Peptides against a protein of PDB entry 3ZOQ. Designs and how they scored, part 161

Target 1, 223 residues: chain A of PDB entry 3ZOQ
Amino acid sequence: QLLQDSWWNQLKEEFEKPYYQELREMLKREYAEQTIYPDSRDIFNALHYTSYDDVKVVILGQDPYHGPGQAQGLSFSVKPGVKQPPSLKNIFLELQQDIGCSIPNHGSLVSWAKQGVLLLNTVLTVRRGQANSHKGKGWERLTDRIIDVLSERERPVIFILWGRHAQMKKERIDTSKHFIIESTHPSPFSARNGFFGSRPFSRANAYLEKMGEAPIDWCIKDL

## One batch from the design tools (peptide; made by RFdiffusion4, then SolubleMPNN)

Design b2_p25_5_s4 (from b2_p25_5, 12 letters changed)
Fold by OpenDDE base, seed 1:
Structure b2_p25_5_s4 (fold): chain B 223 residues (1-223), chain A 25 residues (1-25)
Amino acid sequence: as target 1 above (223 residues)
Amino acid sequence: DEEEEEEEEKREEEEKEEEYLKSLA
């Protein structure tokens, strides 16, 4: 069993499908022949940290960082000791302006994950130095299913969709039940076109409070 | 049609930008 029970019950059928078996075989070869990120044990960290029922917020990313020691199986997140990528820096800048959090001295978002923020990449692995190298290999079908089963959940979820890639998933989300926060991507190329000032963190917490749920403590402590 | 193509192009640009940014990490 790859996942905790709550996710396994939702996704077990996917793991038996041909596409996933093919993906698995591909990954076996890739991990054997190439340097692949994240570590194979960290691929499903987003689901490990945040159970199906505990999901409050979803933040979609594209694929893992492809540099040494960066990816930790969580969208936008980097392992402690890794310099913050530009988009992550902008996320923290918006966090500071939105709700007054200090800029952390690391880039790990594990504290969000542990509070119910599903930090999901649409593609869960990458070859070293080759961004999107595992795009179109099967991960998207699994992660689409993750979005689907969350959309089908009666308890509302907040989806934060930065940029067009993430926003393409909006069609899979039942907006009669779930909330969507959309803006441009935190990338330096697009952040000034709508991401900055979008206040996704306070908006997410406002929805959580409206639903009678505990807000996320978005502020990240230094290490 | 044209709008869809423009949206696709913008998506591809965003993906390339993301790839670039990740390479700088």
Scores: peptide ipSAE 0.028, ipTM 0.670, DockQ to the pose 0.049; fails the geometry check
Fold by OpenDDE base, seed 5:
Structure b2_p25_5_s4 (fold): chain B 223 residues (1-223), chain A 25 residues (1-25)
Amino acid sequence: as target 1 above (223 residues)
Amino acid sequence: DEEEEEEEEKREEEEKEEEYLKSLA
């Protein structure tokens, strides 16, 4: 199976639909003819690290980093040894100001994913050096379904929506059951307009505690 | 609204592109 049982039960019908079959065939050609990120085995890492039932928090990204060795199938996250992208640096700056975490010496957010933070991009693949090159190819329909099945879940979820692109998904979220934390994007172009000082990490943990769940340890250890 | 969304998306793309270009140096 591509996915663990909890996600498979929620998404199995999508994989049989024509749009996903077409997406899969497109991806086969792309990976054969182009340099595509992340590695094909890492495409669904967000779902591998965080089961459907274990999701506590969702952080939405747009599409993977398109530089060599960067993307690891998790939104905003980069593999160890990779220079932290500007947006990720700002995320860590806000983390430090919000809850006092030190800036880690790497950019891997795997520790968040393992605690129930679904680090989901809306588009899960990209061509080298070509941002959004796989936009509109079918990923958005699958990832919309991921948001939908989480919204339909009885157990509450916290959605962290940075920037307008992520915030467009708000209409798919049942706010009578789920919590939304919104701000501007962590990008240097927008971070000073609301991301800094938004304190998404402490706010997320406050909601988790209110609903009787264990908070996320957002602090990332050095490697 | 749609224009603002497109502008933000472009800014994010430009940031990623700049990072990619730096990775080639």
Scores: peptide ipSAE 0.113, ipTM 0.761, DockQ to the pose 0.053
Fold by OpenDDE base, seed 4:
Structure b2_p25_5_s4 (fold): chain B 223 residues (1-223), chain A 25 residues (1-25)
Amino acid sequence: as target 1 above (223 residues)
Amino acid sequence: DEEEEEEEEKREEEEKEEEYLKSLA
């Protein structure tokens, strides 16, 4: 089985659709002929670490990092030992300013994923050195369905939408049930225009507490 | 609105390219 039971029950129909079969055949060719990230076993790591029922928070990204050893199937996250990308550095700066966390010596967000933070990219694969090379190939239809089934869930979810690409998904979210935290992107090009000082981490925890849920421990320990 | 979206997507792409180039140095 490709996914945990909770996600499989929500998404099994998508995997039988022609668009996903075409995507799968494309990916087989791409992984055979090109260097593709992340590793094929890591493509669905966001769904592996965070079950459908355990999702508390969603953080949307665009597509994986396209450098060697970076992508680990989680939005904004990099494998241990990898230099923190600028956007991730800014995320940790805001985390420090918001709730006083120390900046970790690595860029892995797996500890967030294990607590119910779904770190979802809208496109789940990329060619080495070619940003958005797998845009428009079918991933967006699957990840839209992931957003849809979360929006349909009775138990509320908090969506953190950094930048316009993520904010375009707001139309798929039932705001009568779910909470949205919006700001500019953590990119050095946009962070000073609203991301810094947006305090998404404390705001997310405030919503969780109002729901009677345990807050996220956003602070990341050194390795 | 569409132009600002395309510009922001382009800025994110440019950042990823810069990050990649810096990772090769």
Scores: peptide ipSAE 0.096, ipTM 0.753, DockQ to the pose 0.054
Fold by OpenDDE base, seed 3:
Structure b2_p25_5_s4 (fold): chain B 223 residues (1-223), chain A 25 residues (1-25)
Amino acid sequence: as target 1 above (223 residues)
Amino acid sequence: DEEEEEEEEKREEEEKEEEYLKSLA
């Protein structure tokens, strides 16, 4: 199967719906006719690294990076050897100020994903050099369902919602069961308006501890 | 309504900012 059994059980009904079939056919054409990111095998990397049952934290992004070799199917993350985008640099700056982690020499967040941090974009593909080119094509309906099934889960989840785009999903989250961490976006244009000093990493770990779960090791080792 | 329009404008601004940042990567 393309997805782990735990995610398949939650999402199988979506894959049979007309909207997803149309999305799939669109993507087949897109990948055949032009350069699409991430690699088609990496589209669902967020779900591959973090099973439905293993999700502890969700970090929502918009859509993948649209430059060569950047996107790896994880929100905000870039492949090793790729220059860290400005927002990611600010994420690492906040990480350093929050819990004392060193700034890594790469931008891969795979270590977070492997610990139960679902690094989910709301749109999972993009055309080269064309940000948001796959917006409104059906991904949002699938990713909304991902949020919904996590919200319905009895075991609590921590949702980190940076910026207004991510915060729009708050209405889908049962805050009687789940925890929300909100701030401005890590973008250089907004980070100083609330992201810096928001301490999302220590706050997330504090919630995990209250739930009796192991905290995330947010510190990223150099490669 | 006006509130919905304001929210949409704010979303578009954030998207444009993110597009710019991604172009610099």
Scores: peptide ipSAE 0.033, ipTM 0.687, DockQ to the pose 0.050

Design b2_p25_6_s1 (from b2_p25_6, 15 letters changed)
Fold by OpenDDE base, seed 5:
Structure b2_p25_6_s1 (fold): chain B 223 residues (1-223), chain A 25 residues (1-25)
Amino acid sequence: as target 1 above (223 residues)
Amino acid sequence: SEEEKEEEEEDLKEAKEYLENAKAT
């Protein structure tokens, strides 16, 4: 599926490179021979919902959920009707404690994406039941370029980096222009070690207000 | 990393639970 013009202008050179052509050929085989998530039409949903110019906040994930019907091409997000993953539940718990939002009856973060929250995984596809199965296949090079072109942008971006995997991308971010919010991961294994009480949502909005931008409405309505 | 392993284990557990629930419906 074709990207928005703003992203195409930033990434067109990547799509012509051998690594991406090899990735594309790999994906064609994978989708034909295996059950791959998300649906192929949803791979670039993060870029579809949030244009390059509209990015206000970036939330980095690792790779898509690998269970049936879960992944929708947005980091941490699940399709409506899907049980909320433990990490996502903790995100909503922190959201409630941070800014008073009710816990939604679904796990779709599309409303954030539509407001300029780029929900980007570093790897954009996965085999069913096999976490990180598409690691090292070329996605990381593309998503690194996405981070780079955002870092190069004059208009500031807020990067929310939960856990070590996301924090490894900090070296690519020009902190003279952009803001970083860091904590432990929302996973039950790490959330109590710093994620809870980190207040990323109010902090992000405080930066947006400082920049003269509209804050994000982080509260998610029930469906 | 240990954190990545923990995340993977969590994701695997969740995927299994989802699959079981989907089969039960």
Scores: peptide ipSAE 0.045, ipTM 0.731, DockQ to the pose 0.059
Fold by OpenDDE base, seed 2:
Structure b2_p25_6_s1 (fold): chain B 223 residues (1-223), chain A 25 residues (1-25)
Amino acid sequence: as target 1 above (223 residues)
Amino acid sequence: SEEEKEEEEEDLKEAKEYLENAKAT
């Protein structure tokens, strides 16, 4: 996929590396032989909606939803008309408790992405019905580089790291420049252990305001 | 991790529901 110039300038060297070429060839086979999510045109939606320079907040996920019609290339987000997954429901519950937003009638987080929230999964593709099926195939190296180039950016970024998987990326983040918001994962299995009440949305906006930047409008309009 | 397994289990349940609904319609 073609990336906008800001991301291309940061990542062009990665695309020339053998690991990415191998990943690309793997993906060509996978999309030809298997049902892979998201659609190939949607793989880099997080980078399409949020330019390198426009990133204000990063929310890390693991890999895409692996059910039909769910994944849209954004972490935690589902296409309109798709039932909200449990973790996403909990995200909206926390959003409501944190800053008073209503629960939207859909699960699309595109409005966040358009405001500078990079909704990045560490793995950008998955086989239908097979969570983590594309783990260890090269995506993590690219997405680590995405984190690295953001960490190297002079303009501060806020990283929201829900759960242990996302928190493993903390070592790549220059905490002298960037802010980290950590809690347990929004999953029903972990949300009550720290995610609820963590107030990531208001905390993120507080940091943005401190930086002299416009806060994120986290409230999602109904469709 | 335990958290990852739990997340995978929920994702699998949801995916199955969607698959069943997609087949039923």
Scores: peptide ipSAE 0.045, ipTM 0.729, DockQ to the pose 0.061
Fold by OpenDDE base, seed 1:
Structure b2_p25_6_s1 (fold): chain B 223 residues (1-223), chain A 25 residues (1-25)
Amino acid sequence: as target 1 above (223 residues)
Amino acid sequence: SEEEKEEEEEDLKEAKEYLENAKAT
């Protein structure tokens, strides 16, 4: 897929590397032989909605939802009309408690992405019904590079790291320049152990204000 | 990790429910 110029300038060298060529060939076979999510046109939606220069906040996920019609190339986000997954429901509950937003009638986080929230999964594709089926196939190397080039950016970024998987990426982030917001994962299994009450949305906006940047409008309008 | 497995199990459960509902329609 063609990326925006700002991302292309940061990532063009990765696309020429053998690992990415192997990943590409693997994906061609997978999309031909299996049901893969998201749609091939949506794989890089996080980068399409949020340019390299426009990134204010990063929210890391693991891999896409693996149910029909769910994944739209944005971490934690689901297409309109799709039932909100449990983790996403908890995200909205925390959003309501943190800053008073109403619970939206859909699960699309596109409005966040358009404001500079990079909703990045570490693995960008998955087989239907098979979580992490594309783990270790090359995506992690590309997405690590995405984190690296953001870490190298002079303009500060806020990284929201929910759960251990996301927090493992902290070692790649220059904490002298960038801000980290950490808590347990929004999953029903972990949310009560620190995610609820973590107030990531107000904290992110507080950092943005300190940097002289416009805050994120985290409240999502009904469709 | 255990957390990753729990997340995967929850996601799998939801995906199965969605698929079942889609087939029932």
Scores: peptide ipSAE 0.044, ipTM 0.727, DockQ to the pose 0.060
Fold by OpenDDE base, seed 3:
Structure b2_p25_6_s1 (fold): chain B 223 residues (1-223), chain A 25 residues (1-25)
Amino acid sequence: as target 1 above (223 residues)
Amino acid sequence: SEEEKEEEEEDLKEAKEYLENAKAT
């Protein structure tokens, strides 16, 4: 699929490059021969919900959930009716402790995306039941470019980097213009080592207020 | 994926614990 928003002007050159053409051909075969997530129409949902100009906050993930009906093209987010994965549960626990939000009865983060929270995975597709199966196929080059063009933007962005993999992207971010919030990953294996109590939501809003921008309403309503 | 992230963080935790124990001995 193609983009029809402010991202097109930023990314159009990437779509003409051989690596992306090869990626596209690979994906055509994968979607035809295997069960791939998310649905092909949802691959770029993060960019559809949050235009280049509207980005206020970025939350980086690695690759989509690989179970049926889970992935919706947004990092950490799951479709309504899907059981919340462990990391997402911990995200909501920290949200509650940080700013007092109730735990929602679903795992959809679309409300964040619509407010300017870019929920970007570095790899945008995965085979069913095979985590990281599309790693190194070309997505990382495109998503690195997404980070780069945001870093080059004059209007500041807040990058929330949970865990080491997300933090590896810090070298691409101009910290003279942009803000970074770092902690351990929300995974049950790491959350108690710094994620809990890191208060990323209130800290992000504090930066937004300092910049004269409207804060994010992080609280998610039940469906 | 969720599983990948959990596995990677588990490996990291184990590595840190190993290093701390090695320094203490």
Scores: peptide ipSAE 0.028, ipTM 0.605, DockQ to the pose 0.047; fails the geometry check

Design b2_p25_6_s2 (from b2_p25_6, 14 letters changed)
Fold by OpenDDE base, seed 2:
Structure b2_p25_6_s2 (fold): chain B 223 residues (1-223), chain A 25 residues (1-25)
Amino acid sequence: as target 1 above (223 residues)
Amino acid sequence: SAEEEEQEREDLEEEQKRLENAKAT
């Protein structure tokens, strides 16, 4: 099977739908004819690292980084050895200001994913050098379903929604069960307008503790 | 991501344009 049992049980019906079959066929062509990121085996890394039942926090991104060696199937995250993108740098600055974490010497957020932070992009693939090139191809329907099944889950989830694109998904989230942390995007273009000082990490942990769950260790160790 | 940054830039520019247009009318 493509996914862990917990996700497979939630999403198996989507994979049988025509839209996903069309997406799959499109992706086969794209990966054959173009340079596509991330590696095909890494597309679902967010779901691989964080099972459906283990999701504590969701951080939504738009689509993968489109540069060589950057994307690793996790929103905002870059592979070790890759220069931290501006938004990620700002995330780490806020992390430092919020809870006192040191800025790591790499940009991998795998440690968050392993703790139950679902680092989900709404679009899971991109052409090299072409931002949003796979927008509107079917990923959004699948990732909307991911949000939906999490929203339908009885166990509460914390959704961190940075920027307008992510915040558009708020309508899919049952706010009677789930908690939403909203701010401007960590982008240099918007971070000073509300992202800095939003303290999403401490706020998320405060809610986890209130729910009787273990907080996330947001601090990332150097490699 | 770079895509997110560009999208946010576009959104902010559009918002600024709307605000400027509203002030001009």
Scores: peptide ipSAE 0.026, ipTM 0.615, DockQ to the pose 0.050
Fold by OpenDDE base, seed 3:
Structure b2_p25_6_s2 (fold): chain B 223 residues (1-223), chain A 25 residues (1-25)
Amino acid sequence: as target 1 above (223 residues)
Amino acid sequence: SAEEEEQEREDLEEEQKRLENAKAT
């Protein structure tokens, strides 16, 4: 995968390391022998849509959706025409209650990505029907480096950390420079325990305004 | 993802169990 120059400058050293070479060889075998998501061309879509310099907000996920046609290389996002997963539905419900946006007729979050919302999974590939099947294969080391280089950036970033797994990355974030918004996960199993009413979208925009930056237009238009 | 949802469920169940055990003690 080719990256934008801003990300390449931050990550080029990682791609020469043995762990990433091993990951690459593993992925070559996986894509040849199994059905892997997302499409190999979409693995780095989060970095393609949002350059290192343009990152305003980060939303962390764990791994891609493992169903046909779902994953598009962006955390929580699904391709147009795909039924919205339960967690994504709850995200849109909170969006509506928080800032009054209509529920879109699709689940694509590309409009957020284009505005500087880095929709990053910690693991960037998955086998069909096998959640977390590529855990511990090397992606976490690369994505930890992505978090690290953002934490080291002078211009502040807002990290939205839904659920305990995302919150484990808090130790890598310099809170003297960056802002963190935490709540329970949007999953139906946890959303009622703090995600609903957490108002992450208005809170993120309040931080952006305080920093003198343009807020995110979180409302998603129908296709 | 499905894994995230399942893990969050498991964590909540474990927390509830701990709270119940604490009340019973």
Scores: peptide ipSAE 0.026, ipTM 0.611, DockQ to the pose 0.044
Fold by OpenDDE base, seed 4:
Structure b2_p25_6_s2 (fold): chain B 223 residues (1-223), chain A 25 residues (1-25)
Amino acid sequence: as target 1 above (223 residues)
Amino acid sequence: SAEEEEQEREDLEEEQKRLENAKAT
């Protein structure tokens, strides 16, 4: 896929590396032989909606939803008309409790992405019905580089790290420049252990305001 | 995502096993 110039400048060297070429060849086979999510044109939607320079907040996910019509290339986000997954429901519950937003009638987080919330999965593709099927195939190296180049950016970024998997990336983030918001994962298995009441949305906006930046409008309108 | 939820579940289960083993020792 063609990336925006700002991301291309940061990542062009990665695309020339053998690991990415191998990943690309793997993906060509996978998309030809299997049902892969998201649609190939949507793989880099997080980077398409949020330029390198426009990133204000990063929310890390693991890999895309593996069900039909769900994944749209954004972490935690589902296409309109798709039933909200449990973690996303909990995200909206926390959003409501944190800043008073109504629960939307859909699960699309595109409005966040358009405001500078990079909704990045560490793995950007998955086989239908097979969670983590593309783990260890090269995506993690690219997405680590995405985190690295954001960490190297002079303009501060807010990283929201839910759960242990995301928190493992903290070592790649220069905390002298960037802000970290950590809690347990929004999953029903962990949300009551710290995610609920963590108020990541108001905290993120508080940091943005301190930096003299416009806060995120986290409230999602019905479609 | 469902994958994240599953992974989080596995991590918690492993942690619980470790805690149980520590109590049993």
Scores: peptide ipSAE 0.027, ipTM 0.614, DockQ to the pose 0.050
Fold by OpenDDE base, seed 1:
Structure b2_p25_6_s2 (fold): chain B 223 residues (1-223), chain A 25 residues (1-25)
Amino acid sequence: as target 1 above (223 residues)
Amino acid sequence: SAEEEEQEREDLEEEQKRLENAKAT
């Protein structure tokens, strides 16, 4: 099967729907004819690293980085050895100011994913050098369903929504059960307008503690 | 607000382009 059991049980019906079949056929052509990121085996890495039941926190991104070797199927994350993008650098700056973590020498957020931080992009593929090239091709419907099934979960989730695009998903989240942390985007354009000082990491952990759950170790070790 | 959202998006796209160019050079 395409996904681990916990996600498969939530999403299996989506994969049989026409929109996903069309998306799949599109992707087959794209990967054959174009350079597409991430690697096809890494598309669902966010779901691979973080099971449906293990999700504690969700961080929404837009679409993958479109440069060679960057995207690893996790929002904001880059493979080891890849230069940290400006937005990611700002995330680490806020992390340092919020909870005192050192800036890691790499940009991989896999350690967060393994702890229950779902690093989900709304669009899961991109053409090389063409940001948002796969927008409106069907991914948004699937990722909306991912948000929906998490919203429907009895066990609370913390949604970190940076910027307007992510915040547009708030309408899909049952705020009677789930917690929302909102700020401006970590982009250099918007970070100084509210992202810096928003302390999303300590706030997330405070919610986890209130729920009787283990906090996330947000500090990332050097590789 | 709509302008700010578009500017944020444009900035992200420019960031990604800059990253690609930096790798290509």
Scores: peptide ipSAE 0.028, ipTM 0.674, DockQ to the pose 0.064; fails the geometry check

